Peptides against a protein of PDB entry 7UQJ. Designs and how they scored, part 248

Target 1, 160 residues: chain A of PDB entry 7UQJ
Amino acid sequence: PELYQNFNITPPRGVLFHGPPGTGKTLMARALAASCSSDERKITFFMRKGADILSKWVGEAERQLRLLFEEAKKHQPSIIFFDEIDGLAPVRSSKQEQIHASIVSTLLALMDGMDNRGQVIVIGATNRPDAVDPALRRPGRFDREFYFPLPDVKARFKIL

## One batch from the design tools (peptide; made by RFdiffusion4, then SolubleMPNN)

Design b2_p24_2_s2 (from b2_p24_2, 22 letters changed)
Fold by OpenDDE base, seed 5:
Structure b2_p24_2_s2 (fold): chain B 160 residues (1-160), chain C 160 residues (1-160), chain D 160 residues (1-160), chain A 24 residues (1-24)
Amino acid sequence: as target 1 above (160 residues)
Amino acid sequence: as target 1 above (160 residues)
Amino acid sequence: as target 1 above (160 residues)
Amino acid sequence: MEEELEKLEKEIAEKREKQIEEEE
């Protein structure tokens, strides 16, 4: 939060964390939620795993996404974290095209429907950014991408 | 960064990340540093471990802190992350009182000397916020505290 | 525990989490402990910080390590998490060689003495895997290493 | 902290799969 004010950067609606497994993407998202909560201003952290939304909510995933965004809006300031968002919003593949297309379309609409003044941030995390529908990576959605590289051993040692 | 702009909150000079070990405090701080860097605006991330400053720089810890803050100012926008800050700035105990008092006093002075307009953020991480000198937790210093709770046992079990 | 079952991998005796500070090493270890506990099978999570063992248990660190491993065995299934294990088991340096050598030797013996059938997992977290005695990184000890990469600076800044 | 850990676990899991595939 505070760091963007110092940098005169408009906060994104959606942030994509991508990088190899074990790069700390999910840890970062929770840390953001925790770091933005004070005693005076608690941020509500909503978590969903992409695969869980598809598997647990067959035929209701769209409704669950809508409810999630409404709940986040109701409890703002909020962070919605989608772990493994590539499981939720894979690039359109022919075999699962209809179900995935509906969920992706719903997520797109929900992110587009977020007021820029709303205190809801969406974080998506994936090991496979190219497996995330490019429509989600456009301005006004996950328009900020954060690569979580394997730090080069040398780079990590300089930072430690 | 962006979250505080959305919330119309002035960024603190110092942020204390506290919570049980393994709650992502250090990860969050690095994420903050990484999240505020763009191609146009790279944030310099400075990291020091509290115990390392005390052990490696016996008699020079104060100088090293001063150099750290000057380097951070020189390379602004910057984040200074103190991992395990309770090791650097423990609550004053009678047995090590002189060395600890000097380091704490130096850190206090350095944080107080940060211009509010300076693009330097200080993040301290600790598992023991009550083991950090309360003087560091006052306004103008580590005046924002972020509790990193343990995920509920149930919560963590869904995650593994 | 469950993660290794899912992959048909025999759980290592020891897992080294390494990566830059704040990459989620400690958080991951706690998640593993929490994720492997069910209502039917609670995992006991033991946590020690490497520097704390050296500083708090001067002359008793070996005994405290033995007690920790016995307690973990008594309360199995268990996870022992060493945060900042480089503080406990640094690469042998001439100046602190005797004290460090004894602690490292004790930890080696304790890890070697763990029965493969014991439901005790040891997780070490470090920012400096090369500062951990290579003897601890051998088969039967911390023989699985998980690199926790920094999210790219660009990546994290768009996220915070 | 639930999500952070899930992702890190999946990240560890996929890294293990990749290590297994590289060992295989």
Scores: peptide ipSAE 0.000, ipTM 0.201, DockQ to the pose 0.073; fails the geometry check

Design b2_p24_2_s3 (from b2_p24_2, 17 letters changed)
Fold by OpenDDE base, seed 3:
Structure b2_p24_2_s3 (fold): chain B 160 residues (1-160), chain C 160 residues (1-160), chain D 160 residues (1-160), chain A 24 residues (1-24)
Amino acid sequence: as target 1 above (160 residues)
Amino acid sequence: as target 1 above (160 residues)
Amino acid sequence: as target 1 above (160 residues)
Amino acid sequence: MEEELEKLREERAKAREKALEEAA
C-alpha cells in the first residue's frame, strides 16, 4: 500500500530481481527498503540468503520461512529480501527434490497467504531466474521481474 | 583486524573506490560500514565530502581532518569515508596549490600515522582516480582500489 | 506510460531521490534506468550533476537544460538523472539569485512542458531536499520523493 | 551485509567478466 503509494505502484506480493551477479540486485533491494523508510515510517527489512535457509536449517527451513513471514507481518511495513533465491527454490530435480519441494511449497503458501492490504513486499534476487521454480514466478507471487543486466564492458572501455 | 578478518582481507589503511558517478561507491562504503557492524560490534561510520572540507573549512581543513581521525580512532572500529576525495586531494596544480597541498599533506600524515592494529578503515570515493594526488594512492594509504564501473547502458536497457 | 505500466506506477514527471550521501540515490537511478530497459526497449539514461551545469555552463545552463530535455525526448523512453540537484536549483537566496532563478525557471518550464504521454522520467538526487527550490517539489515536477536513509546500523545487524 | 557486498562485488566482478567475454 503506502510503500507503493509513494511509488504509485500496485503492490506486488513478490518482485524478482534477476540478472548477472554484481548488477546491484541486493543493493537495489536494500535501497528500496531504505527509500520506503521515512522518519515517520520505518520499513523493516528482512534479508535471508536462499542457500542459508537450506544449509543452516535442514529440517527447519519451512518453520524459519513461516517465522520470517510472521515477523515481517508483525513489523509491517516490511520487505523480505531473499538473496540467491535460486538456492532456496531451485527448479525441481530428483534426489534432493523432496526437501526442496517442501520449502518451495511453504514459500508458495506464504506468498499466496499474504493479504494485498498487508505492507509486506517480498523481493527475490537471483542470477538464474530459470533456476527458480516457475511456480514462484506466477501472479500473486514473484509476478514482477526486474532484470539487472551486467554493466557493459564496452561502456567500461570508454571510461578507461 | 576483525573488520577485515570478516573479509579475509589484509586491512588496507585506505581503499579507493573509483568509477563513474552513480556506480555505487558511496553506497558500497555505507554497506561495508554496516556489514561490518554486528549487534555486538558497531562500526562507526564517518562520512565527509572532499569538496565540503575545502569549501566549509577554509583554513581549518587540516584541523578538521585531524579531529576526524581522532574521533574515528576514539570510536573504533570505524570507517572514514571520503566521498568525492578528488575534491579534497586534487593533483597538485599552481594557484590554490598551497592550501590543497597542506590538506593533502595532512591527510597523508594521518593515513601514515594509522597503526595497522587500529580498527580504522579509510575509504575514498572518486569519479576521477587520476585527479587524486598519486601520493594518496601509495602503499599504506589508498593502496587498494576498487573500480565501480557504470552499469552497462545496454544492460540497463534490459531492466525496464 | 509503459515504463511505469510495467511497474503499475502512474508515471511521475519527476522523482526526487533524497537522503544522506551514499545511500544509493545515484545507483538506484541507474538501476531504475537499467531495470526499465529491455532487449526490445532501450531506456536512454542522461545523467547530469547539478553543480556541473552551473559551473561549466555559466550563461549557457538554460540552453543546456533545454538541449538535455530535447535529447531525452528524442531518445525516449529516457531517464534524465540530475545528481546533486540542489547544486542546480538551490533555494532562492539574494546575490547570485538571477542566474539561479533563470536556471530554476527553465527547469520548471521543462518539467511542466513534459507531456505525460512522453516516456521521459526526471530523477533528481539530493542530500538536502530542503536546499531544492520548493517549486521543483510540486505536483507535475518532482512530485514524488524517495527517501534514501542511511541503512540503519541496527537494521544491518539483524541482516547478518 | 558483507555477504551482500561480497555478492555485489562478485556480481560486479562476474558482470565485468561476462561483459569482457561479450566484448571479446
Scores: peptide ipSAE 0.000, ipTM 0.235, DockQ to the pose 0.051; fails the geometry check
Fold by OpenDDE base, seed 1:
Structure b2_p24_2_s3 (fold): chain B 160 residues (1-160), chain C 160 residues (1-160), chain D 160 residues (1-160), chain A 24 residues (1-24)
Amino acid sequence: as target 1 above (160 residues)
Amino acid sequence: as target 1 above (160 residues)
Amino acid sequence: as target 1 above (160 residues)
Amino acid sequence: MEEELEKLREERAKAREKALEEAA
């Protein structure tokens, strides 16, 4: 609320950081969290890898997502950063494993269940935004996208 | 002042965020404003689209720019973010409509009239920095440029 | 500490911002410093150019580096930003001037001597990360890398 | 126009460097 009150904008429930590998999505999310953290305002930063949630939490991934969101809510203001979110929430396909569908469904419900007055921001980072389930990219979820682009050589722009 | 007092640098009157579409200029400006905003230090964020100022404020665009800068000054510390600023301040040409020349002239005067002790930062975002009037890119105006680059595939940079 | 306490992560001693010219490394470092600075939490930002240290401080560069780190420690929380760090700490070669080797050695010692409980962050920016001495890129030094990428044309990503 | 942009960038460099030197 207050962070976004200064912008006169509805706080996004989620921000998608997308762009090629090495574009600094993870560091930007950390830097934003650090920059929003003062001695007075400690922002709790929760980092999870999408692929790690699927691989390490086989059968418990949904529960771990619920616990993560509850912990983030408990430690407000907070940032939940999903690195490689395309590994957690791949595009819904008829060939999608039921386990992925369930995790995506849980994440959708958690994003929808976020109190808009809550000081919990969700940042998803991916190198493959088109591999993220379009349902996560709808309004009230990851409804803001931040593209992190890669170098093309020619523009020697002198940063002055 | 205080933000820049920490840097031992003269505060830029304006920062140009430039780079291709989807490079996150708007989100970065918002994220910076949010990150500079604490419970104690509320930064007011004013967002305007360059094209919207020209299209919605035909004949009043100059007055609206003046009001915007006064409002930003009143609500210090503040950020004025011009999205698509190349739509507001195109390169001065003999073919440029007199209306565009007047708006550019007003913006130049407002940038020059900013009290350097003021806590008002102007961020202009564009996909076409070369389409921005060079007069806006002079010292004391948008004298700092931030390039937001796009992805080229090959550099799998491992963010460690 | 406290900034990173919020992340439950070991504070990096150094962050390498690398990417082509014009990718916004310097402005990002400044923006991060500004965003971490509140009225309550003034972060002192120390900026040095790598090439300037070599050219302006011939024979005193080591002493100036020591003084810079002491000043940063005195004015905690602080950021030391080395712009063009590849100019300060080029890759060690048999053809490297002894003066460069000594400066690199001093910087290594200063990075190693940083109290991990200190609120001093070192940011190095370069367009040539491979031209930075690999010894600076080891754990406990610039052990985090942030790649700032450049535009390739095709991806009209709609920032919604 | 590229040369003029480069010149404007160099002038800004010098102005900023001078402002940094005056602040230091």
Scores: peptide ipSAE 0.000, ipTM 0.185, DockQ to the pose 0.042; fails the geometry check
Fold by OpenDDE base, seed 4:
Structure b2_p24_2_s3 (fold): chain B 160 residues (1-160), chain C 160 residues (1-160), chain D 160 residues (1-160), chain A 24 residues (1-24)
Amino acid sequence: as target 1 above (160 residues)
Amino acid sequence: as target 1 above (160 residues)
Amino acid sequence: as target 1 above (160 residues)
Amino acid sequence: MEEELEKLREERAKAREKALEEAA
């Protein structure tokens, strides 16, 4: 949060947290939400999981994404966290590919439709950044990426 | 493993990490693995995801679970971490219920078949402990549970 | 970075990441650096370790700290990350206490000497926030703190 | 530092690849 203010950098709308499983991506997103919320300014934190978008929202995923972004805008300042955003990419079934393409296209449109002046940040977390649709990683979307490396077992050993 | 050896405490076979998403369950499992590994005793950390067991191992999930437990035993001291272990429970399709029942029954048998003298710890992580098969939560399996509370937004707010 | 801009919050000069070992403090600092760096605006990330400041920079630690802050200012936008900042606190030898006091006093002066408009963020990470000199935790220094909880000590105690 | 971050990324990519190979 503060880094961008200090740097007079336009905050990206979307940040991709990527790295091996258990590197703390989800914890980081929650920590960021908590750090930005003060007693005076509570940040509304919305969390969804990529697999849940595909499985729970079958036939309504696009609508639920729209509602999520509207609710985030209504309750700004807000963070939308997509955990396992690579889970929006369905496995190789043609029917699932079409469903995926529609959901991803909706997410793209929602990210593009956010005003840069809006107090809504979107965080995507993935273990597989290369499995994230390249269109989501373009400028104005998830245009900033955070690598969450596993601390080298040796580096962790030196921390213990 | 070493913590329990040092204290002459019989290590639990299974530990269930449960709590809301992003409470650091996966990070903790990795941190435990790193803390138990010394320069003299490296712990082998195996990680699988509940959803991956169902989707990637279709028709071989039972075999892959057996291989995982054998490999963990061969490379002991070891930790087997099942992230999103609730993802082994399929949604309400009868065919998926049968597949789940077979996978869960295999996991139960593998946990029961571990000798208490083995230096293999199984950690399951879930956001929904009540979605975990009660049979997995019995003594000799995931018989210890760790609640990962969301840090009270108020408690984090008081730290800021 | 962006979260503070979006929220019109004055960025702290210093953020203390504290929590038990392996909670992802170092990972978080690196992730924050990566998110703030775009193709157009690379953030210069400087990393030092508290123990290294004492051991490698014996007799020059104050000078090396000054050079670090000057270099960070020269290459702004920048992050200075002090991993294991509690390692600046020497063990109980009187000679090490004096060396520590001088290094800490220099770090205090450097943090106080930063202009609030400067594009330099200082992140300290520690496993022992109470071992961090209280003077470093005052407003205008490490005045924001992020707790990286281990999942519940009670939960850990039940693992044990 | 970019080189060390790249080297750390490469070493971690290699460690991940090796951990994936050892897990395969």
Scores: peptide ipSAE 0.000, ipTM 0.205, DockQ to the pose 0.054; fails the geometry check

Design b2_p24_2_s3 (from b2_p24_2, 17 letters changed)
Fold by OpenDDE base, seed 5:
Structure b2_p24_2_s3 (fold): chain B 160 residues (1-160), chain C 160 residues (1-160), chain D 160 residues (1-160), chain A 24 residues (1-24)
Amino acid sequence: as target 1 above (160 residues)
Amino acid sequence: as target 1 above (160 residues)
Amino acid sequence: as target 1 above (160 residues)
Amino acid sequence: MEEELEKLREERAKAREKALEEAA
C-alpha cells in the first residue's frame, strides 16, 4: 500500500515471490509489510501458510480465507502474506482433491473481488512457482512475480 | 564454520532459529551459509524441510537424515538447515507417532555424533520453539537459539 | 531494480536500512540484490563499506564513489550497497573533517545525478540512522528508510 | 490463537523496534 502510494503507483493486487527455499521471500514480504507502514500509516500484516490453512482448517479453509480478506480490508492498509502458497493453491489437476479446487476458487474470487484502489496487497511466496495454479498468476491476481534467487554465492562473497 | 572461525569461535553444533513466521529465519540461515563461504572456503548448504522429510520419505526418513549428515560431512564446511524443524521433531508426547519418535531419536544421535571440530553446523528453524522436542535443545545439539522477532512495524517503514 | 520493474515501480534512488548491528541489513540488501536478479536479468551487486571507502581510499574516496556509480550504471540493473554508510556520510557538524564533507557532497551529487529511470538502486545500511547526514535522507536520495530491529535479544543470543 | 500470535508478533515487533531505537 504505502510503498506504492508513495510512488503514486496503484499497488498490484497480488505479488508472487518465488525462488529456491531460504532465498528471503518471507523475510522480504515482512520487510515490505513493515516498510510500507509509516508512523502516519500503519500497515496491518496478515500472514498465513498455505499448508497450515489446509491442514488446520479442514472444511473451513474457504471461510478462513474470506475472514482473512475481510479482516485485511477492515484493517487496511494491509498485506496478506501467504507463505508456501503452492500448498494452498496447487496447480489444478484431474487428481486435485475437491477441497483444494474449492479453496483455489475461493482465493481466485477473493483476489478478483479486491478493489484495485484497495489498500490490501496480497503476497504469495513459493519455492515452486510452477506448482501454483496458473489462474492465480493472471492479471488482477498474482500478476507481479518476484524471483528470489539464491543469493548468488558471489553476491554473498562481497559483503564479508 | 567460517563465520565462527573468523571470530575464533567454535561453531555451535546446532542453532535453533525461532520466531514468528516470516521473520527471516530461513533467510538468515542462507545468509550465514553464504557469508561463511569465502572464495577460499565454500560452504555447502543443505536445506531440508522437516515436514518434507516426514512426508516424502515415509519409512526412509532416518536413512535420509543419515545420508544428509554424511553428505554434509563429506562436503564440509557445511550447513544443514532444517526449515520447520518442529515438523520433524515435535515435542515428545504420549500421542507421538512411533515414526516421529524414531526420527527424533535418529536426529538426536546424528547431532550427538557430530565431532565438535567438524565444520558442519546444523540450523533448525521453527515458528514454534516450544513444539520442538526439548531433547534437541540440550547442550551439544541445538544449544544455541535465535529468536527472530517480527521485524518491527517501524523497521518495515524505512525500506519502502 | 527488478523488484521495482516487476511492479512497474520506479525504483527509489536510495533506501536506508537502519537498525542495530546484526539485524540483517546487509543480508536483506544481498537478498534484495539476489532476488532482483532473474536468470533473464542479472543484477550487479556492488557492495562497499563506508569506513572502508574512507580508510582504504584516503584522498581518492570521491573518485571511488564516482567510479562505483559509473560502474553500477554500466552494469545496470545494479544495486549499490553501502554498508555502514554512517561511516561514509556522518551528520554534518562544525567538527566534520573537510574530507568527510567533500565525500558527503560527492555522494549527494551522485544520488541527485541518477536518472530516475536508471536501474541503479542505492541501499545504505547503518546502525545509527541519526548519524547519517540528513541531506542524504531527503527525497530523491535515501528517501525510503528501513528499520531493522534487533532480532529479539533472545534471537541474537543464540547465533553467538 | 492466530490473533494472539499476530498480536504477540506485533508486540515483539514493537519491542524490537524500541530495542533498535535504543541501540541506535
Scores: peptide ipSAE 0.000, ipTM 0.216, DockQ to the pose 0.086; fails the geometry check

Design b2_p24_2_s4 (from b2_p24_2, 17 letters changed)
Fold by OpenDDE base, seed 2:
Structure b2_p24_2_s4 (fold): chain B 160 residues (1-160), chain C 160 residues (1-160), chain D 160 residues (1-160), chain A 24 residues (1-24)
Amino acid sequence: as target 1 above (160 residues)
Amino acid sequence: as target 1 above (160 residues)
Amino acid sequence: as target 1 above (160 residues)
Amino acid sequence: MEEEQKKLEEEIAKKRAEALEEAA
C-alpha cells in the first residue's frame, strides 16, 4: 500500500510472483508488506497457503476466503499473500472441476469486488504460473506477474 | 563454502533454517548452493519438500530418502535442501507414530551415516523448529540452527 | 561458513554481492553470518553502510574502518558487511578524489592486511558493481562476485 | 516507474537485511 502510494502507482489488485521454488517469492511479499508499513501506516500482512485452504477447510474454503478478504479490507492497508496459489486455483481440469471451480469463482469474485480504491493487495506465489487458472491472470485480478529467476548458478560460483 | 573454510569451522552435516514463513530460508539455501559452486566445482542442489515426500511416496519415502542421499553422495559436493522439514520429520505424536517414525529413523540413519568428510550438506527449512523431531536437532544431524527473523518493521522504516 | 568448508573452497577475503536493489544482498549477508554461528561458535556480524561511514564520520572514516577491522579481528570468526559499498568505495572520479581515495586506500590496506588465515569475511553489497573501485575487485579483496538478478525487470514493473 | 522500482527493490533489500539483522 505505502509503496504504491509513495510511488503514485495504481496498485495492482493482484500480483503473481512466479518462478522456481526458493527464489524468494514469499520473502519478497513479506518485504513488500514491510516496505509499505510506516510508523504512521502499518500494513497488515495476511498469509495463506493454497493447499492449506483446500485441505483444512474442505467445504468452507469459500467462506474462509470471504472472511480473509473482509478482514484484509477491515485492516487496510493490507496484503493478502497466497503461497502456492496454484494449489488454491489450479487450471480447471475436468475431474475435480466443481470444488475447484467454486473456490476459483469465489476468489475471482472477491478480486473483482475489490474497489479500485481499496488498499488491499493480493500477492499470489507459484512455482507453476501455467498451473494457475488463466481467469485469475486477467486484468483486474493477478494482472501483474513477477518472474523470480533462480539466482544464476554461475554467479554464485564466484562466492566460493 | 568459503565462509566456513575461513572460519575453520567443522561444517555441520545438517543446518536447520528456521523462522517465520517468507523470511528467505529457501532463497538462502539456494543462494548458499549457488555460492558454493565454482566453474571448477559445481555443487549439485537437491530440493525436496517434506510434505511431498510423505504424500507422493507413501510407503516409499524411506527408499526415496536413501536414493536422494546416495545421489547427493555421488554428485558431491552437494546440498540437500528439505523445505518444510517439519512436514517430513514432525515431532513424534502418539497418533501417526509409525509412518513418521520410520521416515525420521531413516533420515537420522542417513545423516548419521554421512562420513564426516562428505561434501554433502543437508539444509532443513522450517517455520516451526519446535515441530521438528528433537532427534534431528542433535549433534551430527541438524546441529546448527539459523533463525530467519521477520524483517523488523522498525528497521524497514529506515528504507524509506 | 560450514557450507564453504564442506566444499573445500578457498574462502574469499571479500565477496561482492551485486545486483539490483531488493534482490536480497543484505539478506544473504546476514543469513550467511547467522549460518556461521553455532552455540559453540558465535560469528560476530558487523554491518556498515558505505554512505553512513562517509556521512557520519567525516574526517574519521579511515579510523572507523580501522577500528571496525580490529574489532572484527578481535571477535573472530566475524563478518563485516558493507551495505552500499559503492558509497564507501566509489570509482575514483576526478572531483571528490582525495577523501574517497583515502577511504578506498584504507579499505584496500585493511583487506590486504588480513592474514589468509583470518576468520574475517568482508561482504560488500552494491546495486552498482561498476561504481565500485576496480582496485577492490582484485584478487585478495572482493575477488568473488555474486550477482543477485532482478526478478525479471518486466515482471517487476507489473508490481508497480 | 524505474526509480520507483529501484526504491522498491532497495526497500525490499533493506527489509531482507533487517530481517536478517533480527536473526543474527
Scores: peptide ipSAE 0.009, ipTM 0.370, DockQ to the pose 0.042; fails the geometry check
Fold by OpenDDE base, seed 1:
Structure b2_p24_2_s4 (fold): chain B 160 residues (1-160), chain C 160 residues (1-160), chain D 160 residues (1-160), chain A 24 residues (1-24)
Amino acid sequence: as target 1 above (160 residues)
Amino acid sequence: as target 1 above (160 residues)
Amino acid sequence: as target 1 above (160 residues)
Amino acid sequence: MEEEQKKLEEEIAKKRAEALEEAA
């Protein structure tokens, strides 16, 4: 949020972090939240896992998404981070597909309903960008994608 | 692959990375893939989670394993990384045991069927080496094991 | 363990690490394990995920918890780390609630049954301390809580 | 891109350090 304001850049509504697991997507989302907070302006960071939205909140997932976006709006500037957002993608079983379709439709509506002047950024992280519903990847939703490649060798020998 | 070729060492078919979670097993598997890629010879890195092989592909897991090994063979030199490979270990419930036994049997057959001249390395990562089927830990399969200790305090403060 | 012995401080039976996901709770638990091991006295680090205790060990979760605590007791000084311990919290479905209640009751009994002279520390990590059963948060169990805030901004701009 | 990712990972590593030092 503040990073984009300081540069007079319209913040994207949604940013998709994609790339192989263990590339630091979750860590980057957290770093963005922290980097955009100043002493005067703390950015509130909300985090949910895609699988938790489905499994922990069966039948209430839509309501929990609405509440999450309302809280993020109340605590602007804020970042909503969805880890493993491909976990909201339909597993090819019919009963789960209907539940997933409803949750995805709710997420689409919530992202579309964010006024462009709001200071809420949504970050999705996935290991499978192809498993993310193409409707989420359209302009005004997750319209920016950042690839997290596997780090090069020379960097990793310093981590070991 | 290239590390072993440069030393004229026959690469192991399967390497088991074991040790507690977040010790960098996945990161090491990826570093190995990157270190063995030169500008002229990129190593293709395939990654699957053990739990995903079971849950996302119920009834198709065997076919997906076969396809994965065929793709890895097409894109040689390659690394197949199974994260949480103990997730292929039987949950002691009878119906899941039969499915798991079939998937494990397929993985065994695929590892045995890799020609010794193939440049495909299989890396399994687990937090529970004792939960990995002993048949996977035999010669010609995951026959090398690397323990990922919790890095010593002094070493960890440098990784952090 | 050793940190507390060196200061003649009775180690807490249970420590709850709570805070948003990816704040380094798992990493801290591991750093604590490593910092308390000397060359002469290695601390054994046991790790389980709350979700794995439920899903991988359906019907045997209680036995696996008992075995884990017995192993930790054999390998003193030791740390038992439960990642995502809120995964042992009831999902609001009746059949899972009974299973969760039994597992939680077993964990309570195991934590209560640790003699105060034992060198076993239990660390729970959660993103939802409010979802952790209040019975686990009582004195003699997870009686110390550490909040892992989102690290401050200045420290985060260096990650980006 | 690879060098930037490398810097990002070195910095991620460095901040994990700092966060663990602050929490220790």
Scores: peptide ipSAE 0.016, ipTM 0.357, DockQ to the pose 0.025; fails the geometry check
Fold by OpenDDE base, seed 5:
Structure b2_p24_2_s4 (fold): chain B 160 residues (1-160), chain C 160 residues (1-160), chain D 160 residues (1-160), chain A 24 residues (1-24)
Amino acid sequence: as target 1 above (160 residues)
Amino acid sequence: as target 1 above (160 residues)
Amino acid sequence: as target 1 above (160 residues)
Amino acid sequence: MEEEQKKLEEEIAKKRAEALEEAA
């Protein structure tokens, strides 16, 4: 939030971090939370794993998402980080369509319902951006994407 | 390997990365692999998730570990990264003792069998170092431990 | 140092990292130290904040700089990282000219006095490259500059 | 565009290597 506010940039509602596993998506999200936190303004960081929300809260995943967004709003400025978000909102595949569709619809509604006044940023991380429902990747949701390349030796040698 | 070879330190056979989730353990392992790779000497990076080895290869986990270490030796210099290694080698708890004990014993034997001359480094990452079998944390195995703290705002403001 | 040596590149005496706050300039400097550290050659990393050197060591800033460079030379290969170097070496503005000029002159002399054989690299980080005295940005001093853009969504989409 | 891309690859690679040195 404040990283964008300090730059007079309207904070994205949602940011998708994508790239190979272990490219620092979650580190970056925590790092963003830390850098947006000042002595005057601590950012509350919420982290959830997509697959864990589905597996731990079978039949209550929608409720847990609502509670998470309410808690994030209550503790704003805040970041909600969804690790492995492709596990939460897989592209609509035939056999588990109904349960996954309801979770996706809830997440969409929660992201759409974030008023521009909320100092809540949602960060989704995935290793498979194509496995994330395209509806989540639309403007007003995860409207910004950041790839996380493998640390290429050559890229690093140019920096170092 | 080469990062340690460049420090005049005998490369540890095994390094344990531990710390909260999303502190960049896996990123670090990949970054190590990248920085140790030169144009003359590419490091081969092998990544496995501890829980995935157990779940995907029920009854073949020991064989898969052996194959992984053989492949790493064949493609040396190499890094074997075990993400969520606590999932592969949980501390001996009573009810699943036999299967986990055999996997742990195999991993121990593979780490012990790495000649000091092999350009193979094993990196284990965990969020729960106390959930990793203490036998893995002994000299000649994961004999170096690196804590990945949360990016504390203060630490990060000193770093940024 | 060694990263440059392994590439048959004469290590720059000084590298200026510039870009908006929170862009990971210090993060790279530490990363450089790590990656330039080899098994054969541990790099000692020294970090100082430009404003802290001025504020903590009023009247001794030049001496502290000399001691820092001596210590870095003694512990070579080494990296000296100056965060907020614009606070140490502001462009000559009228009213505080004398004290700042002496610190700048000392830093210039220390950078010039680094023999090409010294395995000491100086990294300066600033958010305001135009606030850094141009004399520091000359060949043999901070002769390489790396801009750290904001992780602008668009720029990051291209990298990521 | 390519320069900004290169610069942030630079920053990410930096973040990756600092985590290495703080770990080291």
Scores: peptide ipSAE 0.023, ipTM 0.422, DockQ to the pose 0.045; fails the geometry check

